# Peptides against a protein of PDB entry 6FBK, part 28

Target 1, 90 residues: chain A of PDB entry 6FBK
Amino acid sequence: EDTGVRVELAEEDHGRKSTIALRLWVEDPKKLKGKPKDNGAIEFTFDLEKETPDEVAQEMIESGFFHESDVKIVAKSIRDRVALIQWRRE

## One batch from the design tools (peptide; made by RFdiffusion4, then SolubleMPNN)

Design b2_p16_1_s2 (from b2_p16_1, 6 letters changed)
Fold by OpenDDE base, seed 5:
Structure b2_p16_1_s2 (fold): chain B 90 residues (1-90), chain A 16 residues (1-16)
Amino acid sequence: as target 1 above (90 residues)
Amino acid sequence: SKPKRVFKVLPEVPVS
């Protein structure tokens, strides 16, 4: 499902470390219930072994980037990208 | 308690 939120690697992934740099931004704001606070991309690190998309999404909400009602869609966006990255590493 | 996550806000969307 197209969440309207895009997540990409902010670096080349050589599959050597558990921590990766990700970049997240809204591609289709109509798919969000709330209005995102920023118009640009959000860059952050994600530990593939220790962290979860839901945790990061929640932290984004707490930081004010998205409305609380969009936590799941944000989490899904991160999860989908992470899953793809992990798939490529196999 | 955990440290607050660092989120770097970029002015625009970087596209490849």
Scores: peptide ipSAE 0.631, ipTM 0.884, DockQ to the pose 0.758
Fold by OpenDDE base, seed 4:
Structure b2_p16_1_s2 (fold): chain B 90 residues (1-90), chain A 16 residues (1-16)
Amino acid sequence: as target 1 above (90 residues)
Amino acid sequence: SKPKRVFKVLPEVPVS
């Protein structure tokens, strides 16, 4: 499902390390309940082995990037991309 | 407590 939130690799994934750089931005703000703080992309690292999309999403909310009501949709967007990355690595 | 995650905010969406 299209969450309206886009997540892409911020670096080339060689499948050699558990940590990857991701870039997240809002593609369709109408899909969100709240108004995101920034209009640009957010870059961050994600540990494929230790971290979860929900945790990162929560941290984004705590940092003020998104409204608390959108935590799950943000998490899903991260999850979907991470799942794809993991799938491609296998 | 835990260390705050580092988020780098880009000025615009870098669409490839």
Scores: peptide ipSAE 0.638, ipTM 0.886, DockQ to the pose 0.736
Fold by OpenDDE base, seed 3:
Structure b2_p16_1_s2 (fold): chain B 90 residues (1-90), chain A 16 residues (1-16)
Amino acid sequence: as target 1 above (90 residues)
Amino acid sequence: SKPKRVFKVLPEVPVS
């Protein structure tokens, strides 16, 4: 479903690296329980082999970008994009 | 301790 959080590739994916650059931002703040600290996009690297969406989402919470009650929807937005990227690689 | 993840904050991105 639509989480209100958008995640896109920050680079072209040639399917050669295990790490990818992602960009995340809030598209519909009404979907979140808390108010995000920033209104811009967050760019970060994600290791497809070693990292999980839940871990990255938790780190975003710890960094103060989102309220702790929104960790799951943030994680889902990352998971959905990662799954799509992995699907396209196969 | 776990190293702090690097998050690069970019300016507002158009949603439409």
Scores: peptide ipSAE 0.630, ipTM 0.884, DockQ to the pose 0.757
Fold by OpenDDE base, seed 1:
Structure b2_p16_1_s2 (fold): chain B 90 residues (1-90), chain A 16 residues (1-16)
Amino acid sequence: as target 1 above (90 residues)
Amino acid sequence: SKPKRVFKVLPEVPVS
């Protein structure tokens, strides 16, 4: 489903590194239960081999970017992008 | 004990 949260690569992916740069932002705030702190994009690195979308999402909550009730929505948006990136690498 | 993840906040949504 459409989470209302968009995740894109912040760099070109040549499929050589396990760590990639991502950007995450809200396209449709109505999809979220809480109100995001910022209206801009959040840039961060993600290790495709060692980290999980749920871990990163939880850390975003702890940093105050999103409400705790939206952790799964945020995690899903990251997961969907990560899966697409991994599929393109194969 | 776990180091806090670095999140870079951009002022706007990247469109290009």
Scores: peptide ipSAE 0.641, ipTM 0.886, DockQ to the pose 0.699

Design b2_p16_1_s4 (from b2_p16_1, 7 letters changed)
Fold by OpenDDE base, seed 3:
Structure b2_p16_1_s4 (fold): chain B 90 residues (1-90), chain A 16 residues (1-16)
Amino acid sequence: as target 1 above (90 residues)
Amino acid sequence: AKPKRVFKVLPEVPVS
């Protein structure tokens, strides 16, 4: 499903590190219930072994990037990209 | 208390 939120690798993945750099941005704001704070991309690191998409999404809400009602859609966008990355590593 | 996550805000969408 298209969440309207895009997540991409900010670096090349050689499958050797547990930590990766990601970039997240809103591609279709109509998919969100609230108005995002920024219109640019957000770059951050993600530990494939220790962190979860839901935790990171919640931290984005706490930082004011998204409305609290959109935490699940943001988390899903991260989860989908992470799952794809992990699939490619196998 | 957990440390605050670092979020780097880029000025625009990284798409060309």
Scores: peptide ipSAE 0.631, ipTM 0.884, DockQ to the pose 0.743
Fold by OpenDDE base, seed 2:
Structure b2_p16_1_s4 (fold): chain B 90 residues (1-90), chain A 16 residues (1-16)
Amino acid sequence: as target 1 above (90 residues)
Amino acid sequence: AKPKRVFKVLPEVPVS
């Protein structure tokens, strides 16, 4: 399902480290219940072994980037990209 | 308190 939130690698992944740089932005704001704080991209690191998409999404909410009602779709967008990255590493 | 995650906000630019 298209969450309207896009997540991409902010760096080339060589599969050498567990920490990766990701970039997240809203592609279709109509898919969100709330209005995003910014219209730019958010860049952050993600530890594939220690962190979860839900945790990061929650932190984005706490930082004010998204409304709490959209935490799950934000988490899903991160999860989907992370899963794809993991699959390609195998 | 838990350390705050660093989020770098980038300007809106063409993306691939």
Scores: peptide ipSAE 0.634, ipTM 0.886, DockQ to the pose 0.682
Fold by OpenDDE base, seed 1:
Structure b2_p16_1_s4 (fold): chain B 90 residues (1-90), chain A 16 residues (1-16)
Amino acid sequence: as target 1 above (90 residues)
Amino acid sequence: AKPKRVFKVLPEVPVS
């Protein structure tokens, strides 16, 4: 599903460490219920073994990047990318 | 309490 939110690796993934650098930004704002605060990208690290997309999305809302009503769509965008990364590692 | 996650805000969307 196209969430309108894009998440990409901010570094090459050699499948050697559990922590990866990701970049997240909005490609289609009309897919969101609210409006994001920034129009740029958000770069952050994500621990594939210790963290969850939902928790990170919630922290993004708490930091003021997105409306609370969009926590699930943001989480899904992260989840989808993480799933692809893990799939490629197999 | 858990430490605040660090989010680096980039001015533009990355092309690469």
Scores: peptide ipSAE 0.637, ipTM 0.885, DockQ to the pose 0.706
Fold by OpenDDE base, seed 5:
Structure b2_p16_1_s4 (fold): chain B 90 residues (1-90), chain A 16 residues (1-16)
Amino acid sequence: as target 1 above (90 residues)
Amino acid sequence: AKPKRVFKVLPEVPVS
């Protein structure tokens, strides 16, 4: 499902580290219930072994990037990308 | 309490 939120690797993934750099931005704001506070991309690190998409999404909301009602869609976008990355590592 | 996550905001990216 297209969440309207795009998440990409901010670096090349050689499958050696548990932490990866991700870049997230809104591609289709119509898919969100709230209006994002920023129109730029957000870069952050994600620990594939210790962190969860939901945790990061919650932290993004707490930081004011997205409305609380969009936490799940943001989390899903991260989850989908992470899953793809993990798939490619296999 | 855990450290606040660092989020780096970049300039608007091209969409589509």
Scores: peptide ipSAE 0.630, ipTM 0.885, DockQ to the pose 0.752

Design b2_p16_2_s1 (from b2_p16_2, 5 letters changed)
Fold by OpenDDE base, seed 5:
Structure b2_p16_2_s1 (fold): chain B 90 residues (1-90), chain A 16 residues (1-16)
Amino acid sequence: as target 1 above (90 residues)
Amino acid sequence: SVRDRFRVLPREERLA
């Protein structure tokens, strides 16, 4: 499913640590219910062992990047990318 | 903390 939100690695993943750097941005704003800020990208670290996409998405909402109604689509975008990264590590 | 967790980048740095 195309969420309209893109998440990419902000660094090369060597599969050595549980923390990764990610960049997230909106490619298709019409996929979102709210009107997020027109940022270039949001860069952040994500702990593959301790954090969940839902929690991080929630933090983004609290920071004002997205409307609360879009928390799940943001979380899904993060989850999908994280899953790919984890699969590539195997 | 959430306050210092997210860094906003300009568009030119999106895929850099």
Scores: peptide ipSAE 0.660, ipTM 0.885, DockQ to the pose 0.780
Fold by OpenDDE base, seed 2:
Formats: structure tokens, sequence, C-alpha cells
Structure b2_p16_2_s1 (fold): chain B 90 residues (1-90), chain A 16 residues (1-16)
């Protein structure tokens, strides 16, 4: 599913640490229910072992980046990228 | 903290 939210590595992943730097931004605003701020990208560290996409998405909502109605879309975008990263590490 | 967790980058820094 195309969430309209893009998540990319903000650094080269050598597969050696559990934390990764990610950048997240809205690629297709019409896929979202809310009207997110037109930011460039949100950069953050994600711990592959300790954190979940849902929890991080919730934090983004609490920070005001997205409307609460889009939490699952944001979480999915993070989850999908994290899965790809982990699959690549295998 | 959540406050320090997220940093906003300008559009030109999306793909770097």
Amino acid sequence: as target 1 above (90 residues)
Amino acid sequence: SVRDRFRVLPREERLA
C-alpha cells in the first residue's frame, strides 16, 4: 500500500547497529486525512530492537506533525521501511 | 525526550 508518506534512511546502513537514522516526509498529501504541515523532512533515530512504528508515530502526533487520524498511515510507512531495512540486513 | 527526538529539515535536505 502506498501510504503517501515516504521514509528513507538518513545515513548509510552497514547493518551493525540497532539504531538507524530515518527521514520521513509527505509525498502525497491527498493520501492523508489530515492536513500536515508542509515541512521538508522529519529526521529521527529509530531503535530497531526497542521501538515500534506505532509508538513513534504516536510521538509524531503528539509533536503536532500529523493529525491523530493519520497515525496508522504514519506508523505503516515507518513499519514498511523498517521491514525493508531488516530484510536487506538478512 | 519527544521534544528533542524529531528535527525538521528543509526540503532541499530530504534526499541526501
Scores: peptide ipSAE 0.659, ipTM 0.885, DockQ to the pose 0.779
Fold by OpenDDE base, seed 1:
Structure b2_p16_2_s1 (fold): chain B 90 residues (1-90), chain A 16 residues (1-16)
Amino acid sequence: as target 1 above (90 residues)
Amino acid sequence: SVRDRFRVLPREERLA
């Protein structure tokens, strides 16, 4: 599913550490229910072993990047990228 | 801390 939110690695992944740097941005705002801030990209570290996409998405809501109604679509975007990264490591 | 977690970058720093 096209969430309209893009998530990419902010660094080259060598598969050696449990933490990765990600960048997230809105590519298609009409896919979102709310109106997110017009940011370039949000860069953050994600712990593949300890954190969940839902938790990180919630933190983004708390920070004011997205409306609470879009928490699930943001979480899905992170989840899909994280899964892809993990699959590539295997 | 959530305050220090997210770094906002300009559009030119988006990955291709």
Scores: peptide ipSAE 0.661, ipTM 0.885, DockQ to the pose 0.722
Fold by OpenDDE base, seed 4:
Structure b2_p16_2_s1 (fold): chain B 90 residues (1-90), chain A 16 residues (1-16)
Amino acid sequence: as target 1 above (90 residues)
Amino acid sequence: SVRDRFRVLPREERLA
């Protein structure tokens, strides 16, 4: 499913550490219920072993990047990218 | 902390 939110690696992944750098941005704003800030991209680290996409998405909501009604779509975007990264590590 | 966690980048820093 196309969430309209894009998540990419902000660094090359060598599969050596559990923490990775990600960049997230809105590619199709009409897929979101709220009107997010017109940022270029949001860069952040994500611990593959300790953190969950849902908790990180919630932190983004609390930071004011997205409306609370879009927490699940943001979480899904992160989850899908994280899963892809983990699959490539196997 | 959450306030320090997210770094906002300009549009030219978007990938692909």
Scores: peptide ipSAE 0.659, ipTM 0.884, DockQ to the pose 0.680

Design b2_p16_2_s2 (from b2_p16_2, 7 letters changed)
Fold by OpenDDE base, seed 1:
Structure b2_p16_2_s2 (fold): chain B 90 residues (1-90), chain A 16 residues (1-16)
Amino acid sequence: as target 1 above (90 residues)
Amino acid sequence: SVRDKFRVLPREEARA
């Protein structure tokens, strides 16, 4: 499903490390319940072994990027991209 | 606590 939130690799993934660089931005704000800050993109590292999409999404909420009501949709966006990356590594 | 790991980029860099 289209969450309206885009998540992409911020670097080439050679599948050699557990940490990846991701970039997240809003493509369709209408898909979100709250109104996120007008940020171009959020770049961050994600540890595939230690972190979870839910935890990172919550950190984004606490940082003020999104409203609490959108934590799950943001987490889903991250989860979906991480899954694709992991599938490609197989 | 929230980690200091988020880097905000301008829109033109979002999809670069």
Scores: peptide ipSAE 0.621, ipTM 0.879, DockQ to the pose 0.724; fails the geometry check
Fold by OpenDDE base, seed 4:
Structure b2_p16_2_s2 (fold): chain B 90 residues (1-90), chain A 16 residues (1-16)
Amino acid sequence: as target 1 above (90 residues)
Amino acid sequence: SVRDKFRVLPREEARA
């Protein structure tokens, strides 16, 4: 599913750490209900063992990056990328 | 709780 939100690794993943650096940005704002801030990208560390996409997405909402109505689509974007990274680690 | 470790990058650096 195309969420309109893209998430990519901000660093090379060697599969050694439980944390990864990610970058998130909006590619298609029409997919979002709210009007997000026109940020280039959001870079952040994600702990594969301790954090969840939903919690991180909620923190982004609380930080003012996205409208509360878009929390699930943001979470899905993070989840989908994290899943791909984890699958590649296997 | 809000995490303050989000770093905002310019558009030109977003996809790199």
Scores: peptide ipSAE 0.619, ipTM 0.879, DockQ to the pose 0.711
Fold by OpenDDE base, seed 5:
Structure b2_p16_2_s2 (fold): chain B 90 residues (1-90), chain A 16 residues (1-16)
Amino acid sequence: as target 1 above (90 residues)
Amino acid sequence: SVRDKFRVLPREEARA
């Protein structure tokens, strides 16, 4: 499912680190229940061993990037990208 | 807790 939120690698991944740099931005705001801040992209490090998409999404809500009603859709967008990255590493 | 690690980029740099 297209969440309307795009997540991509912010760096080349050689599968050597437990952390990855991700870049997240809204591609289709109509998919979101709330109106997110008009940011270009959010770049952040994601620890594949210690963090979860849901926890990071919650932190984005607390930071004011998204409405609380969109936490699950944001988490899903992160989860989907992380899964792809992990599959490529195997 | 609120993260301090979120870096906001301009739209023109977002997809680069």
Scores: peptide ipSAE 0.621, ipTM 0.879, DockQ to the pose 0.733; fails the geometry check
Fold by OpenDDE base, seed 2:
Structure b2_p16_2_s2 (fold): chain B 90 residues (1-90), chain A 16 residues (1-16)
Amino acid sequence: as target 1 above (90 residues)
Amino acid sequence: SVRDKFRVLPREEARA
């Protein structure tokens, strides 16, 4: 599913850490219900062991990056990327 | 709790 939100590694992943740096940005704003701020990208550290995509997405909402109605699509975008990263680590 | 770790990057740096 194309969420319109892109999530990429902000660093090279050597598979050695439980934390990864991610960069998230909107590629297709029409896929979102709300109108996010015109940010270039949001960079953040994601702890693969302690954090969940839903929690991080919720924090982004609370920070004002996205409308609350888009929490699930943001979470999905993060989840999908994290899954790919984890699959490549196997 | 809202994270302090969210860093906003300019568009030019977003995909660099």
Scores: peptide ipSAE 0.620, ipTM 0.879, DockQ to the pose 0.729

Design b2_p16_2_s3 (from b2_p16_2, 5 letters changed)
Fold by OpenDDE base, seed 2:
Structure b2_p16_2_s3 (fold): chain B 90 residues (1-90), chain A 16 residues (1-16)
Amino acid sequence: as target 1 above (90 residues)
Amino acid sequence: SVKDRFKVLPMEERLA
């Protein structure tokens, strides 16, 4: 499913760390119910062992990046990328 | 801090 939110690695993944740097931005704002306050990209680290996409998405909402109604779509975007990264590590 | 974990990049730097 195309969430309209893109998540990419902000660094090369050598599969050696439990933490990864991610970059998230909106490609299709029409997929979101709210309008993101920023048109740039959000860069952040994600701990593959300790954090969940849902929790990080919640933090983004709390930070004001997205409307609360879009928490699940943001979480899914992160989850899909994380899953892909994990699959490539296997 | 939640404020410290998220870095906003300008549009022109999204893919840099």
Scores: peptide ipSAE 0.608, ipTM 0.876, DockQ to the pose 0.823
Fold by OpenDDE base, seed 1:
Structure b2_p16_2_s3 (fold): chain B 90 residues (1-90), chain A 16 residues (1-16)
Amino acid sequence: as target 1 above (90 residues)
Amino acid sequence: SVKDRFKVLPMEERLA
């Protein structure tokens, strides 16, 4: 589904590393309950084996990028992209 | 560190 939050690879994935660089930004703010802090993109490394979308989303909330009420939708956006990446690696 | 984990890019550079 359309979460309004877009997550893309910040680098080309060759399927060699367990860590990937991602970029996350709000594409449709109307899908969020709160107003995001920034209008840019958040770039970060994600460990496919050690981290979970929910944990990373929580860290983003702690950093003040999103309202706490949107943690689950942010996590879902990350999860959806991670799933696609993992499917490509299969 | 969570503080150093996230790099904020301006909109004009977010897809560069």
Scores: peptide ipSAE 0.609, ipTM 0.877, DockQ to the pose 0.800
Fold by OpenDDE base, seed 5:
Structure b2_p16_2_s3 (fold): chain B 90 residues (1-90), chain A 16 residues (1-16)
Amino acid sequence: as target 1 above (90 residues)
Amino acid sequence: SVKDRFKVLPMEERLA
């Protein structure tokens, strides 16, 4: 499903470390219930061993980047990208 | 922590 939120690697992944740099931005704001805070991109580190997409999405809400009603769609976007990265590492 | 975790990039740099 197209969440309208895009997540990409912010660095080349050689599969050597547990942390990865991700970049997240809104591609289709119509898919969101609220209006995102920024029109740029959010760059952040994600720990593949310790963190979950849902928890990170919640942190983004707390930071004011997205409306609370969009936490699940943001989490899904992160989850989908993380899953692909982990699949490639296999 | 949430503090300083997220770096906001301008539109022109989001795909760089």
Scores: peptide ipSAE 0.609, ipTM 0.878, DockQ to the pose 0.769
Fold by OpenDDE base, seed 4:
Structure b2_p16_2_s3 (fold): chain B 90 residues (1-90), chain A 16 residues (1-16)
Amino acid sequence: as target 1 above (90 residues)
Amino acid sequence: SVKDRFKVLPMEERLA
């Protein structure tokens, strides 16, 4: 499903560590209920073993990047990319 | 902290 939010690796993944660097940005703002504060990309580290997409999305909302009504779509975007990365590691 | 967790990149650099 196209969430309108894109998430990509900010570094090469050699599958050696549990943490990865990700970049998240809005491609289609029409998919969101609110208006994102920034037009750029958000870069952050994600721990594949200890963190969840939903928790990280919540932190982004708390930081003011997105409206709280869009937390689930942001979480889904992260989840989809993380799942893909994990599947490729197998 | 949440404050230091997220780095904002300009649109020009988001895919660099």
Scores: peptide ipSAE 0.606, ipTM 0.876, DockQ to the pose 0.814

Design b2_p16_2_s4 (from b2_p16_2 with K2V R3K E4D H15L)
Fold by OpenDDE base, seed 2:
Structure b2_p16_2_s4 (fold): chain B 90 residues (1-90), chain A 16 residues (1-16)
Amino acid sequence: as target 1 above (90 residues)
Amino acid sequence: SVKDRFKVLPYEERLA
């Protein structure tokens, strides 16, 4: 599913550490229920061992980046990217 | 800190 939210690595992944830098931005705002802030991208670290996409998405909501109704789509976007990263590490 | 966690980048910093 295309969430309209893009998540990419902000750094090269050498598969050596459990923390990765991610960059997230909205490509298609029409797929979101709320109106996200018009910014470039959100950069953050994600701990592959300790954190979950849902938790991080919740933090983004609390920070005001997205409407609460879009928490699941944001979480899915992060999850899908993380899954790809983990897959490539195998 | 959640407040310090997320860094907002300008539009030109988006990956193409």
Scores: peptide ipSAE 0.640, ipTM 0.882, DockQ to the pose 0.688
Fold by OpenDDE base, seed 1:
Structure b2_p16_2_s4 (fold): chain B 90 residues (1-90), chain A 16 residues (1-16)
Amino acid sequence: as target 1 above (90 residues)
Amino acid sequence: SVKDRFKVLPYEERLA
């Protein structure tokens, strides 16, 4: 499913650490209910073992990057990318 | 801090 939000690795993943650097941005704003801030991209570290996409998405809402109505679509975007990264590590 | 967690990058730093 196209969420309109892209999440990519901000660094090369060697599969050696539980933390990864991710970069997130809006590719298709019309897929979102709210109107996010016009940022280029959001870069952040994600702990594959300790954190969840929902928690990180909620933090992004609290930081004002997205409207609360879009928390689930943002979380899904992160989840989908994290799943792919974990799959490649296996 | 949540505020320190997220780094805002300019458009040209997106991965295409």
Scores: peptide ipSAE 0.638, ipTM 0.881, DockQ to the pose 0.731
Fold by OpenDDE base, seed 5:
Structure b2_p16_2_s4 (fold): chain B 90 residues (1-90), chain A 16 residues (1-16)
Amino acid sequence: as target 1 above (90 residues)
Amino acid sequence: SVKDRFKVLPYEERLA
């Protein structure tokens, strides 16, 4: 499902590290319930073994990037990309 | 920490 939030690798994934660099941005703001801050993209590292999309999304909310009502859609966006990355690593 | 976790990039840096 199109969440309106895009998540991409910020680096080439060689499948060697447990951490990856991700870049996240709003592609379709009408998919969100709240109004996110107008910034280009959010870059961050994600630990594939230790972190969850849900908790990272919550951190983004705490940082003020998104409204709390959009935590699940943000988490889903991260989850979907992470899943693809993990599947490609198999 | 959450404080230093997220780096805000300008629009032109969405896709490298």
Scores: peptide ipSAE 0.639, ipTM 0.882, DockQ to the pose 0.800
Fold by OpenDDE base, seed 3:
Structure b2_p16_2_s4 (fold): chain B 90 residues (1-90), chain A 16 residues (1-16)
Amino acid sequence: as target 1 above (90 residues)
Amino acid sequence: SVKDRFKVLPYEERLA
């Protein structure tokens, strides 16, 4: 489902390590309730074994990138990409 | 640190 938030790998995934580099940005701001900061992209690492999309999304809200009302849509965008990466590894 | 975790990139560095 289209969340309006894009998440992509910032590196090649060889399926060897549990951490991956991700890049996140807003493609359709109309899908969000709040007005996120006008950033090009947010780059970060994600631990596939230890972290959850919801926790990372919460950290982004705390950092001021998104409004608290959009935490779930941000989390979903991360979850969807992480799922694709994990499915590809299998 | 949450502050150091997220790196803001300019638009030109977004993936095509």
Scores: peptide ipSAE 0.638, ipTM 0.881, DockQ to the pose 0.705

Design b2_p16_3_s1 (from b2_p16_3, 9 letters changed)
Fold by OpenDDE base, seed 4:
Structure b2_p16_3_s1 (fold): chain B 90 residues (1-90), chain A 16 residues (1-16)
Amino acid sequence: as target 1 above (90 residues)
Amino acid sequence: STSERVVRGKTFRVTT
């Protein structure tokens, strides 16, 4: 499902580390309930073994990037990309 | 421009 939020690798993934670098940005703001304060790309690391999309999404909300009502859509965006990356590693 | 925000030790780099 298209969440309107894009998530891509910010760095090449060699499949050797448990952490990956991601870049997230809003592609279609109409799909969000709230209006993001920022209009840029957010880069962050994601630990495939220790972190979860929901936890990271919550941190983004607390950081003020998204409205609390959009936590699930943000989490889904991260989850979907992470899944693709993990499937590609196998 | 570029800025960073940190929440519970996690850094988010924002580029606008």
Scores: peptide ipSAE 0.815, ipTM 0.960, DockQ to the pose 0.923
Fold by OpenDDE base, seed 2:
Structure b2_p16_3_s1 (fold): chain B 90 residues (1-90), chain A 16 residues (1-16)
Amino acid sequence: as target 1 above (90 residues)
Amino acid sequence: STSERVVRGKTFRVTT
């Protein structure tokens, strides 16, 4: 499912660290229930061993990037990218 | 431009 939120690696992943650098941005705002306050790319690290997409998405909501009603769609976008990255590491 | 927001120790860098 296309969430309208795009997540990509902000740095090349050599599969050597448990942390990755991600970049997230809204590609299709129509997919979101709320209107993001910011218009740009959000970069952050993601610890593959300690963090979860839901927790990070919630933190993004609390940071004011997205409306609370979009927490699940944001989490899904992160989850899907993380899963893909982990798949490529295998 | 670039700015940062921190929530419970996690940093988010915003580039517009």
Scores: peptide ipSAE 0.815, ipTM 0.960, DockQ to the pose 0.917
Fold by OpenDDE base, seed 1:
Structure b2_p16_3_s1 (fold): chain B 90 residues (1-90), chain A 16 residues (1-16)
Amino acid sequence: as target 1 above (90 residues)
Amino acid sequence: STSERVVRGKTFRVTT
């Protein structure tokens, strides 16, 4: 599903660590219910063993990056990318 | 420009 939110690796993944660096930005704002406050890219680490897309998305909302109504779409974007990265590691 | 926001110990770096 096209969420309109892009998530990519911010650093090359050699599959050696349980943490990865991600970059997230809005590609199609029409897919969001609200308008994101910031116009740019967000970089953050993601611990594949300890963190969840839902909790990280919620933290982004609380940080003021997105409207609360868009928490699920943001979480899905992160989840989908993380899954691809994990599959690639196998 | 680049700035950082921290929520519950997690850092988000935003570039605009």
Scores: peptide ipSAE 0.814, ipTM 0.960, DockQ to the pose 0.936
Fold by OpenDDE base, seed 5:
Structure b2_p16_3_s1 (fold): chain B 90 residues (1-90), chain A 16 residues (1-16)
Amino acid sequence: as target 1 above (90 residues)
Amino acid sequence: STSERVVRGKTFRVTT
């Protein structure tokens, strides 16, 4: 599913750390229910062992990046990328 | 420009 939100590695992943650096931005705002507050990219670390896409998405909402109505779509975007990264690590 | 927001110890760097 095209969430309209892109998530990419902000740094190369050598599969050595439990944490990865991600960059997230809105590619198609029409896919969102609300209007994102910022028009840019958000960089953050993601701990593959301790964090979940839903929790991080919620933190992004609390940080004011997205409307609460878009928490699930943001979480899905993160989840999809994380899953892909984890798959490639195998 | 860049800015950072911190929520419960997690930092988000915003680049606009």
Scores: peptide ipSAE 0.815, ipTM 0.960, DockQ to the pose 0.923

